# Ledger of designs, part 241: peptides against a protein of PDB entry 6MBK

Target 1, 240 residues: chain A of PDB entry 6MBK
Amino acid sequence: GFEMVNFKEEGFGLRATRDIKAEELFLWVPRKLLMTVESAKNSVLGPLYSQDRILQAMGNIALAFHLLCERASPNSFWQPYIQTLPSEYDTPLYFEEDEVRYLQSTQAIHDVFSQYKNTARQYAYFYKVIQTHPHANKLPLKDSFTYEDYRWAVSSVMTRQNQIPTEDGSRVTLALIPLWDMCNHTNGLITTGYNLEDDRCECVALQDFRAGEQIYIFYGTRSNAEFVIHSGFFFDNNSH

## One batch from the design tools (peptide; made by RFdiffusion4, then SolubleMPNN)

Design b2_p29_4_s3 (from b2_p29_4 with R2L T9I Q17E S18Q E19K N22D E26K)
Fold by OpenDDE base, seed 1:
Structure b2_p29_4_s3 (fold): chain B 240 residues (1-240), chain A 29 residues (1-29)
Amino acid sequence: as target 1 above (240 residues)
Amino acid sequence: SLFPIERGITLEEAREEQKLLDELFKELE
C-alpha cells in the first residue's frame, strides 16, 4: 500500500500506492527489524558495551555507536535503512555561525552550547576508549571514528529514537524504527503504538490518503530537530 | 492496548540525558 520515495524538498518519505483510509493499519515493523539497545548488545559492539559504563547507562549513546558500526559494515542488515538517513541534520550540532549568533538572543542558546560541549566531551571520551580498549580492536570504528561521524550518529538518534517496551514489557528501551521513521510529520494525533502481543510497531493512518499522496504521521511531542525546523526554535524553547 | 510511540526526544528529555551523562563523567573522573 506504500512505497519509499525521495521527495525533492523533504527527502525520503512514504507514498501511498493505493487509497488508504483513516485508522487503517497500513504499516507494521516487527522487533527483529528494529535497531535497539538489545541489538547493539548483540552486535560487534557487545563486548565493549559490556565493559563501558556509559554505553550501559546511556541507551542513546549505545544506539549511536550501533548505528556507526552498522554503517561501516557492508553486509549489515540495516544498510538499506541507513542509506535513507540524512547525511546532515538541522539539529543544533549542525548550526552555522549565524544561526548560533541569532540564538544568542533567545533562551535556547544554553541548550545549544550544552549540546556542543557535551557531544565534544563524549567524542573525546570514546575516542580514547576506541584507541585503547581491547574490545575495540575489531570494531569498524577503530580507524574511522571522527567527530563528524559521531555528530551524525548522535543527531540521527536524537531525531529518530523511540521509546518502546522490552520484549517482556517490564521496561522501556530505545529503538530506531526503520521504514516507519521515513514518514514525514504533520499535525494530528499519535497513531503509532507497539503491540507486545505481536511484538511489532503498528501504525494506523492519521487520515485518508489517496493513491499517490505522501503519507504523513504525527510524531507526537516533537523532537528537538522538528521543533527547530517547524516550530520556531529560534524564538522559543521546546515546551514538550 | 498499544504502547504509544512518539518519534524523537523532547528538549526536556535531552536535558535529562545530558544531566545523566554529566553525572556519569563525574563518577569516572
Scores: peptide ipSAE 0.520, ipTM 0.923, DockQ to the pose 0.653
Fold by OpenDDE base, seed 5:
Structure b2_p29_4_s3 (fold): chain B 240 residues (1-240), chain A 29 residues (1-29)
Amino acid sequence: as target 1 above (240 residues)
Amino acid sequence: SLFPIERGITLEEAREEQKLLDELFKELE
């Protein structure tokens, strides 16, 4: 009922291939298709994960490394998804000097600087880990772990990470949701949820979409500052 | 019922992640 399309202004998005009615369940993604902290633990990253305090404590960082490892793996199940991700982002980690200067006049500057600092610290830390830890030898990024790679992975996760329940529903974990996260943002209501009974993400249509129309979702209530910092865009019609 | 999913993270969530990371690095020093 939909297809991935590269739109001129929005970039990649989803387009309806048939008429979709409001509240129709048009898209679902089973857990097995998600990139999760659990899938990271079960991957080649698992041994290192089990011995690194930061990877264990920071699901977002675990996802970032998971993403890097899978990107470097030609036979990765998630290659089709990873190839749809932007090569670069419009988030602060990619800002030019003039863009940073612009943010100095905003309340977001503190968060931006924190993001810079933390990302750099993470890279420095993990660079050493990758170079010295025995379990890092099995990682495909062992000899090619650059700041640019890490910046990309962190930015990918930052812009796309989602909270979902664990399989048993006892806790919340982080996941990247392929295909679904291709939907671009519009004002509205949350129309995506996780169905534990069927163990899948489910998205119902926010409105009627005709065949040929782009399918939008509501990402959630965010300020323009949040969109800039974590999504890489402004939303002109943002009510927050 | 469904567990609602918001795409991406909030500023508050990001700040919490940053705080946690800072704490972890302090522990490792």
Scores: peptide ipSAE 0.568, ipTM 0.937, DockQ to the pose 0.898
Fold by OpenDDE base, seed 2:
Parts: C-alpha cells; structure tokens; sequence
Structure b2_p29_4_s3 (fold): chain B 240 residues (1-240), chain A 29 residues (1-29)
C-alpha cells in the first residue's frame, strides 16, 4: 500500500498507493528484517565484537560497524536497504565551517563539539583495532576503513537508531528499521510500536492518507536542536 | 500492548552515549 518516492522538499519518503485510513496497520517489519545489535553479533563482526569492550558496551557503535560490514558485502541481505540510505547527511559531522560558526551562538554547539571529538576518537581507536586485532582480518573493511566511511556509518545510525525490546522482552536494544525509517516527520502522536507476540514492528496511520499522498509519522518529541543534530533537518512547525 | 518506538534518539540519550564512551576510553587507558 506504499512506495518509496523522492519528494522535492523532503527527499526520499513513502507514498501511499491506496487510501489508508487513520489507525490502520499499513506497515510492519519482522525482527528478522531489522539490523540489530544481535544481528551484528551473528555477523562477520561477531568475533571482534566478542573481544572489544567498546563494541560490547555501545550498541550504536556496534550498529555502525555492522552497517559498514554489510555495505561492503555484495551479497548482504540488507543491500536493498543500505542503497536507500543517503550517501551524505546534513548532520553536524558534515557541517561546513560556516554552519558550525552559526551554531556557536546556540547551546547546541557543546553537543556538536562533543560529537566531533568522540567520533574522531572512535575512528582512531578502531582504526588501530582493525589493523592489529586478529579477528579484524575477516572484516571486509580491513583494507579500507576511512574516516569518511565511519562518519557515514555513525551518522546513519545516529539519525535512524531505534529502541526496541529484545526477543524475550527483558531488555531494550537498538535497531535500524528498514522501510519504516523512510517515513518523514510530522506533528502528532507516536503510532509505531513493537509487537512482541508477533515479533515485529507495527506502524498504524497517524491520519487518513489518500492514494498518492506522502505518509508521515511522528518521530517523537524533539527540540529544533535535536532535529538538527540527530535527524539532519529543520522542522519549521515544531511545537516543541 | 505495543512497545512504543520513537524514530531516532533524543538529545539526552545522545549525551548519555557520549558520557558512556568517555568513561570507557578512560578505563582503557
């Protein structure tokens, strides 16, 4: 009931191919289709994950490396998803000097600098790990691990990571949700949840959408600074 | 009931991630 379309103003999004009624379950994504910390552990990254404290402690970083490994794998199950991801982002790691200078007049500058510092530290750390750790030899990025690659992966995860329950529901973990994360943002209420009984993400329509209309979701309560820093866009009608 | 999913992360969550990373690097030194 929907298709991916490149919209002029918002970029890629989802468009309804039929009339969708408010509260209708129009989109669901089973756990097996998600990129998760668990799928990272079960991938070629698994051996290194088991030996690195940062990968174990930081689910977002684990997802970033998982994304890089899968991108470098021609036969990856997630290739169709990865190909839909932007090649660059409008988030701070891609800011020009003038954009950073503009933010110096805001409280967001501290978060921006923190992001710069930590991303650089992560890259330096993992560059050494990839070059020296025995379990890194099996990674497709062994001979090609640039800051640009890492910046892209970190930015992809930062803008798209979601909290979902573990399979047994005992804990919260991180996941990228293919297809669903193509929905652009509008004001409203959360209409997406994880159904543990069916083990899938479920999205119901925020409102009526006619065939041909873009399908929007409410990302959550965010400040304008949060949209800039973590989502890579400005939301003019943000009520928060 | 469903576990609600917010798209992306909050600023507070990001700050917590940065703090955790800083602590980890200190432990590795």
Amino acid sequence: as target 1 above (240 residues)
Amino acid sequence: SLFPIERGITLEEAREEQKLLDELFKELE
Scores: peptide ipSAE 0.552, ipTM 0.933, DockQ to the pose 0.905
Fold by OpenDDE base, seed 3:
Structure b2_p29_4_s3 (fold): chain B 240 residues (1-240), chain A 29 residues (1-29)
Amino acid sequence: as target 1 above (240 residues)
Amino acid sequence: SLFPIERGITLEEAREEQKLLDELFKELE
C-alpha cells in the first residue's frame, strides 16, 4: 500500500500506492528487522561490547557502532536500510560557524556545545579502543574509523533512535526502525506502537491518505529547538 | 494494548544521555 520515494527537500519518504483510511494498520515492522542493542550484541561488535563499559551502558552508542559495522559489511542484512539514510545531516554536529553563531542567542547553544564536546570525547576514546583492544581486530572498521564516520553514526542514531520494549516486555531498549522511520513529520497524534504479542512495531494511518500522497506521522510533541537538535529541521506549523 | 512509540527522542532524554556519558567518562579517568 506504499512505496519508498525520494522527495525533493524532504529526502526519502513513503508514498501511498492506494487509498489508505485513517486508523488503518498500513505498516508493521517485526523485531527481526530492527537494529537494536540486542542485534548489536549478537553481531561482530558483540565481543567488544562485552568488554567495554560505555558500549554496555549507552545503548545509543552501541547502536552507533552497530550502524558503522553494518555499513562497512557488504553482506549486511541492513544494507538496504543504511543506504536510505542521509550521507550527512543538518544537525548541530554539521553546523557551520554562522549557524552556531545564530544559536548563541538561544538556550539551544548549550546543548549544541555539549554535543560537540561529547562527540569528540567519544571519538577519541573509541579511536584508542579500536586501535588497541583485541576484540576490535575483527571489526570491519578497524583500519577505517574517522571522525566523519562517527559523527554520521551518532547523528543517525540521534535523529532516529526509538524506545521499544525488550522481547519479554520487562525493560525498555533502543531500536532503529527501518522503513517506518522514513515517514516524515506532521502535526497530529501518536499512531505507532509496539505489539508484544506479535512482536512488531505497528503504525496506523494518522489520517486518510489518497493514492499518490506522502504518508506522514506525528513524531511527538517537540519544540523547534528539539527539531533542530535531533531532527535537523524546523517545522513551520509547530506551536511550541 | 500497544507500547507507544515516538519517533526519535526528546531534548530531555538527550540531556539525560549526555549526563550519563559525562559520569561514565569521569569514572574512566
Scores: peptide ipSAE 0.522, ipTM 0.925, DockQ to the pose 0.875

Design b2_p29_4_s4 (from b2_p29_4, 9 letters changed)
Fold by OpenDDE base, seed 2:
Order: sequence, then C-alpha cells, then structure tokens
Structure b2_p29_4_s4 (fold): chain B 240 residues (1-240), chain A 29 residues (1-29)
Amino acid sequence: as target 1 above (240 residues)
Amino acid sequence: SLFPIERGITLEEFREQQKLLDKIFEEEE
C-alpha cells in the first residue's frame, strides 16, 4: 500500500499506492528485520562487543559499528535498507564553519559542541581498538576505518535510533526500524507502537491518505533545536 | 497496549548519551 519515493523538498519518504484510512494498520516491521543491539552482538561484531566496555555501555555506538560492518558486507541482510540511507547528512557533524557560527545564536550550540567532542573521542578510541584488538582483525573495516565512515554511521544512528522494548518487555533498548523510518514528520499524535505479542513495530495511519499522497507520521514532541541535532533541519510549523 | 515509539530520541536523551560518554572517557583517563 506504499512505496519509497524521493520527494522534492523532504527527500526520501513513503507514498501511498492506495487510499489508506485513518487508524488503518498499513505498516508493520517484525523484530527480526530490525537492526538492534542484539543483532549487533550476534554479528561479526559480537566478539569485539563482548570485550569492549564502550560498545557494551552505549547501544547507539554498538548500532553505529553494526551499521558500518553490515554496509561493508555485500551479502548483508540489511543491504537493501542501508542503500536507502543518505551518503551524507545535513546534521551538525557535517556543518561547515558558517553553519556552526549560525548555531552559536541558537539553543543547539552547546549540544553540538558536545557531540563534536565525543565523536572525535570515539573515533580516536576505536581507531586504536580496531588496529590492536585481536577480535577486530576479521572486521571488514579493519583496513578502512576513516572519520568519514564513523561520522556517517554516528549520524545515521543519531537520526534513526528508536527506543523499543526488549523481547521480554522488561527493558528498553535501541533499534533502527527499516522502511518505517522513511516516513517524514508532521504534527499530530504518536501512531506507532511495538506489539510485544506479535513482536513487531506497528504503524497506523495518522489521517486519511489518498493514493499518491506522502505518508507522514508524528515523530514526537520536538523543539527546533532537537530537529537541528537529530534531523539537521528546522521544522517551521513546529507547534513547540 | 502497544509500547509507543517516537521517531528518534529526545534532546534530553541525547544529552544523557553524551554525559554517559563523557563519564566513560573520564574513567579511562
């Protein structure tokens, strides 16, 4: 009932191929299709994960490395998803000097500086780990781990990470949700939830969408600063 | 009921991630 389309201003999004009614369950994604901390642990990254305290402590970093490893794997299950991701982002890690100067007049500047600092530290740390750790030898990024690679992965995860329940529902973890995360934002109410009984993400239509219309979701309550940090843009019609 | 999913994370959650990273790196120094 939908297709991926490159829209003029929004970039990639989902377009309805048929009429979709409000509250209709039009999209679901089973856990097995998600990129999660668990799937990272079960991948080629697993041995390194089990011996690195940062990967264990930071689910977002684990996802970033998982994404890099899968991108470098031609037979990866997630190749179709990864190929839909931007090659570059408009997020702060890609900002030019003039754009950073502009941020100095916004609420986002302190958070951006924090991200710059931490991303640099992470790269320096993991560059050394990849060069020296025994379990890094078999990683596809062993001989090719650039800051540009890491910046891309971090930005991908930053813009697309979601909180979902663990399989038993006892904790919250992080996941990338393929296909669903292509939906662009509009004001409204949260219409996506995780169904633990069926172990899948479920998205119902925020409103009626006619065939040919772009399908939007409400990301959640976000400030303009949050949009800059997490999406690289301001939402002009943001009610908050 | 479903566990609600917000697309992405909040600014506060982002800040928490950054603080945790700072803590980890400080412990390694």
Scores: peptide ipSAE 0.546, ipTM 0.914, DockQ to the pose 0.840
Fold by OpenDDE base, seed 5:
Structure b2_p29_4_s4 (fold): chain B 240 residues (1-240), chain A 29 residues (1-29)
Amino acid sequence: as target 1 above (240 residues)
Amino acid sequence: SLFPIERGITLEEFREQQKLLDKIFEEEE
């Protein structure tokens, strides 16, 4: 009941192809379609993951490398999803000098500097790992691992990572949720949840959507600073 | 019951990730 559309102002989003009623379950994504830490472990990245303490400790970094490996793999199951991702972002890691100067007057500056530092450190570390580690030879990014690549992957994960339960529900892990994460933000209530019984993400409609209308979701309570850090924009009608 | 999913992570969760990264790199240096 929906399709991917490139909207003029919002960029890519979901549009209803039929009338959708409020609270109707219109979108679900099974675990097997998600990009998760588990899928990273089960991919070509698995051998390196099993031997690198940072990949093991940081699910978001594991997802970033997973994303890079899958992007570099022509036959990746997630190619259709990856092709929908922006080639660059408006997040602080992509800010020009003037934009960074502006941040100096905001409460976000400390977090941004932390991200700059850590991202650079991560790249330097993993560049060496990719060049020297035996299990890195099997990675499709072995001969092409630039800071631009890493910045893109980190930004992709930063803007799209979600907390979901593990299969047994005992822990929380990170996942990228294809299709669903294309929904743009509006004020409202959380209408997405993970159904452990059916092992899938489920999204119910926040409101009635007529055929042809863009489908919005409520991302959650976010400050303007959070929007800048996570999405690179301010929400004009943000009440939080 | 459903496990609620917010799109993305909170600022606090982001900060926690950054702190953990700092810790890991300090241990590696």
Scores: peptide ipSAE 0.544, ipTM 0.915, DockQ to the pose 0.837
Fold by OpenDDE base, seed 3:
Structure b2_p29_4_s4 (fold): chain B 240 residues (1-240), chain A 29 residues (1-29)
Amino acid sequence: as target 1 above (240 residues)
Amino acid sequence: SLFPIERGITLEEFREQQKLLDKIFEEEE
């Protein structure tokens, strides 16, 4: 009912291949297809994860490393998904000096500087870990872990991380949701949820979409500052 | 009911992550 398309102005997105009615369940993604903290633990990253406090405490960082490991693995199940991700982002970590200066007039500046500091600190920490930790020897990134790699992974997770329930529903964890996260944003209502009974993400159509139209979702109520931090842009129809 | 999914995290959640990271690094020093 949909296909991935590179739109001229918006980049990659989803296009309807048939008419989709409002509230129709047109897209679902089972847990087994998600990149999660759990899948990170079950991957080649698992042994290191079990011995690193930061990876254990910070699900977003675990996902970033998971993404890097899978990208470096030719036989990764998620290669088709990873290949759809941008090679670079418009997020603050990629900003030029003039763009950062512009942020000084916004409420995002403090958070951007925090992100710069923390990302650099994380990279320095994990660079040493990867070079010295015994369980890092099996990682495909052992001999190739640059700041550019880490910046990419962090930005990928920042723009695409989602909170979902654990399998038993007792806690909230983080996940990347392939295919679904390619939907571009429009104003509206949340139309995506996790179905614990069927153990899958479910997305219903925000509105009617005709064959050939781009399928949009509502990312959530976000301030302009949040859009800058997480998406690198100001949304024109943002009510904040 | 479904657990609602918002793409990304809130600014507040982001700030909390930053604070947590700072705390972890301080404890390791």
Scores: peptide ipSAE 0.535, ipTM 0.911, DockQ to the pose 0.884
Fold by OpenDDE base, seed 1:
Structure b2_p29_4_s4 (fold): chain B 240 residues (1-240), chain A 29 residues (1-29)
Amino acid sequence: as target 1 above (240 residues)
Amino acid sequence: SLFPIERGITLEEFREQQKLLDKIFEEEE
């Protein structure tokens, strides 16, 4: 099938261990393996979630806190996944002064400033919540909640959040999709979908991949600004 | 049929998240 590999310039990705044919269903991820808003609600974060309007309204923030709680839990089911995540990112929240200056000449600058402002406000808000709210006492991050922690979680979710249907298919929610989200991007067509009947994500091969080759997927039509914000890089051959 | 999955969200969806958050914070303050 495939294996996780740390590529020299691209970081972690998936490499084929055998020949994979185009359109072959080579990767599937059941809902139970996903980190979702629902799994956040059903975790140690649940009591606080039920009492905090922002967590309830913002699925991405719920996922960020879910990720922090699970990272701080040695016996978390998602530890193998979390350990594969970068400890730092090349996204705008990690940009140095020169990189921010460069953004001033790009279409991404206003969105980046918005992200800076909102992330700071979120941290300030939740720092107070974690210190004072009775349902925060059980959180493993209770005594250690730094801006660096929050920046990491927000960046992890920002770069990896996906829209998937709820279990009953009635709504769209957010999820982190382990293993699949390690695939790096190339031009092509969307080859991943959610199968509600089997309750799993399914990915078919965009093209033939020979044994030893990196497996790429098409993330979707993204501008350079979108790649900067969500992935921390520019893609020369994007569709727009 | 499958629900198509794009990795990540669009810039527009990102902006919508930011706007929603702004609104919520204004209401909480």
Scores: peptide ipSAE 0.549, ipTM 0.915, DockQ to the pose 0.852

Design b2_p29_5_s1 (from b2_p29_5, 12 letters changed)
Fold by OpenDDE base, seed 3:
Structure b2_p29_5_s1 (fold): chain B 240 residues (1-240), chain A 29 residues (1-29)
Amino acid sequence: as target 1 above (240 residues)
Amino acid sequence: MKLVPVRRLTAEDYKEMEKLLEELFEEEE
């Protein structure tokens, strides 16, 4: 049905190995393969999670630390996924001085500064936690937790985190969805849903794809500015 | 059965999260 390919300028993506018709279920990902808040709680991060109010309240931060812990674990189940993630992003946290200067005349500058401030504050807080909290001693990042690490994790989660239902469907939780999130973005409609009966994400094709074509999906409507701020890319065909 | 839509977080989602985080930091620091 599809294969992972490193596309020039776009990075990793999925390419069709056969013709795929619109609305065809071509991709599904079971819950057990997802990086979720629940998997974070059940990982080496669990003890600290249970003792830190911010981790408990902020699923995105929990995912960021989960991602860092798994990255630092050579035998992590998610190593193949993590290795496909960009080493850096086009999000504000990675903006160069010239880019920031260019944005000074735009409304986006406020969001840029906000992200800088917030991320730095988070790092400072958790740096102290990691250094002092007893349950942090078990973390693989105990002796190596840099701002660059945190920036990367936050950016990874920010660009890729999704809302999915809990196993019983009673609540909403956050998840990174391996394989599925390898699809690059295009304009269209949301074609991914969660099947609670089978406990998996299900993605149907947005359009017809021929064998050899890159498979694109739609992750949601955003302005170009919003994509820059939260997704790390521009989309020319997106009006705002 | 009906699928539950899966979506990336929106700008609105992040705004709400930022507000919550700010409140949490003020309580913890």
Scores: peptide ipSAE 0.554, ipTM 0.921, DockQ to the pose 0.836; fails the geometry check
Fold by OpenDDE base, seed 5:
Structure b2_p29_5_s1 (fold): chain B 240 residues (1-240), chain A 29 residues (1-29)
Amino acid sequence: as target 1 above (240 residues)
Amino acid sequence: MKLVPVRRLTAEDYKEMEKLLEELFEEEE
């Protein structure tokens, strides 16, 4: 009932191919299609993951490395998804000098610098790990792990990672949700839930969409500043 | 059937993650 479209201003998004009614379940994504901390552990990254304390503790970083490894793997199941991801982002890690100068007059500057510093620190740490750790030898990024790559992966995860339940529902884990995260954001209510019985993410329509209309969803309440810092986009009418 | 809400991480989530990461770096350095 939908298709991926490159919209003029919004970039890639989903467009309805038929009329979709409000609250209609129009999109679902099984767990097996998600990029999760668990799938990272079960990938080529697994051996390194099992021996690096930071990877184990920081699910977002695990996802970032998972994303990099899969991107570097021509036969990766997630190649179609990865190819839809932006090559760069509007997150602070990509801010130009003018943007930084503008933010210097705002309270967001502290968060911008913090994010930059932390990301650089992570890169430095993992650069050494990848160069020296035995289990890093089999990683496809072993000889090509650049800050640009890491910046991209971190930004991809930061802008797209979601909390979902583990398979048994006992804990919360992190996941990238292909196809679903192609929806652009609008104001409204959260309409996505995880169905543990069917083991899938389920998204119901926020409103009626006619055939040919772009499908929007609400990713959660954030201030405009928070969207800039963590989501890489600005919502003009964000009243939160 | 009860669904578990799926949400993006919040600013608070990232603050907590930043704190945890700082602690981890302190332990590794």
Scores: peptide ipSAE 0.559, ipTM 0.923, DockQ to the pose 0.858; fails the geometry check
Fold by OpenDDE base, seed 1:
Structure b2_p29_5_s1 (fold): chain B 240 residues (1-240), chain A 29 residues (1-29)
Amino acid sequence: as target 1 above (240 residues)
Amino acid sequence: MKLVPVRRLTAEDYKEMEKLLEELFEEEE
């Protein structure tokens, strides 16, 4: 019903291969295909996770390291997904000097500098951990953990992480959702829900899409500034 | 059957996460 396409302006997205009607369940992703905090705990990162309070408390950071470890693992189940991720992002961590100067005249500048500072601090902390902690020895990133690696992982997670329920539905956790997150954003209503009985994400069409049209979904209400800072999306008429 | 909404994190979510991280760094460093 859909295919991945590299669109000229938007980059990679999903295109309908047939007519899809509004509210039609056209895409579902089982939990086993998701990159989650739980899958991070159950990966090669698990031993270090179990002994680092920041990894335990910060699911987004756990996902970032999970993503780096899987990227460095040739036999990773998620290699096909990881290879579809951008190598760079239109987020503050990748801004050039001119872009930063432009933002100095906007309310977003404080958030930009905060993101720079926080990400650098995280990198410094975990660089030390990876170099000194015994449980870091088996990590595939042990001998190659650069700031460029970290900002890529952080940006990937920041732009793509979602809240989903835990398997038992008792808590909320964070996840990257392959295939689903290839949809570009448009204004509308959230049309993705998690089905706990079948343990999968379910996405219904926001509107009618004809064969050959790009499929858009609504990831959530944000201001344009929020999209720039956290999502890398640019939407002209967006409401907060 | 009830579906749990799946959404990206909000600015408020990140604000809370930043506060938590600051507290954690103060404890670990």
Scores: peptide ipSAE 0.547, ipTM 0.920, DockQ to the pose 0.846; fails the geometry check
Fold by OpenDDE base, seed 4:
Structure b2_p29_5_s1 (fold): chain B 240 residues (1-240), chain A 29 residues (1-29)
Amino acid sequence: as target 1 above (240 residues)
Amino acid sequence: MKLVPVRRLTAEDYKEMEKLLEELFEEEE
């Protein structure tokens, strides 16, 4: 019912191949296809995860490392998904000096500096961990862990990570949702839910879409400023 | 069956995460 298309101005998105009615379940993604903290634990990162307190406590960082490990793995199941990810982002971590100067007169500058500082600190910490920890030896990124790599992974996760329930529904975990995150954002209501019985993300249409129209979803309530800081874009129709 | 809402993280989520990370770093130092 949909196809991936490169739209002008908006980049890649999903286009309806048939008429889709509002509230119609048009997209679902089983847990096994998601990149989650749990899949990170079950990956080559697992041994290190089990021994690093920060990885254990910070699911977003775990996802970032998971993403890096899978990217560095030619036979990774998620290679097709990873290849669809941007090589760079419009997030503050990628801001050039001129962009930072432009924001210097705004309150956003503090968030920009904070994000940069924090990310750099994380990188420094994990660089040492990767170099010294025994369980890091088998990581595909051990001999090639640059700030650029980390910046990319952190930005990828920051712009795309979602809260989903654990398999038993007892806790909340973090996940990247392939295919689903190809939908561009619009104003509205959250129309994606997790079906614990079928163990999958389910997305229903926010509105009617005709064949040939781009499918938009609402990721959550954020201000435009917040989107810039954490998602790297402004949304014109964002009323928040 | 009740679907659990799937959402991206909020500004508040990130603030909390930053706070937690700072605490973790302080504990590791």
Scores: peptide ipSAE 0.534, ipTM 0.916, DockQ to the pose 0.840

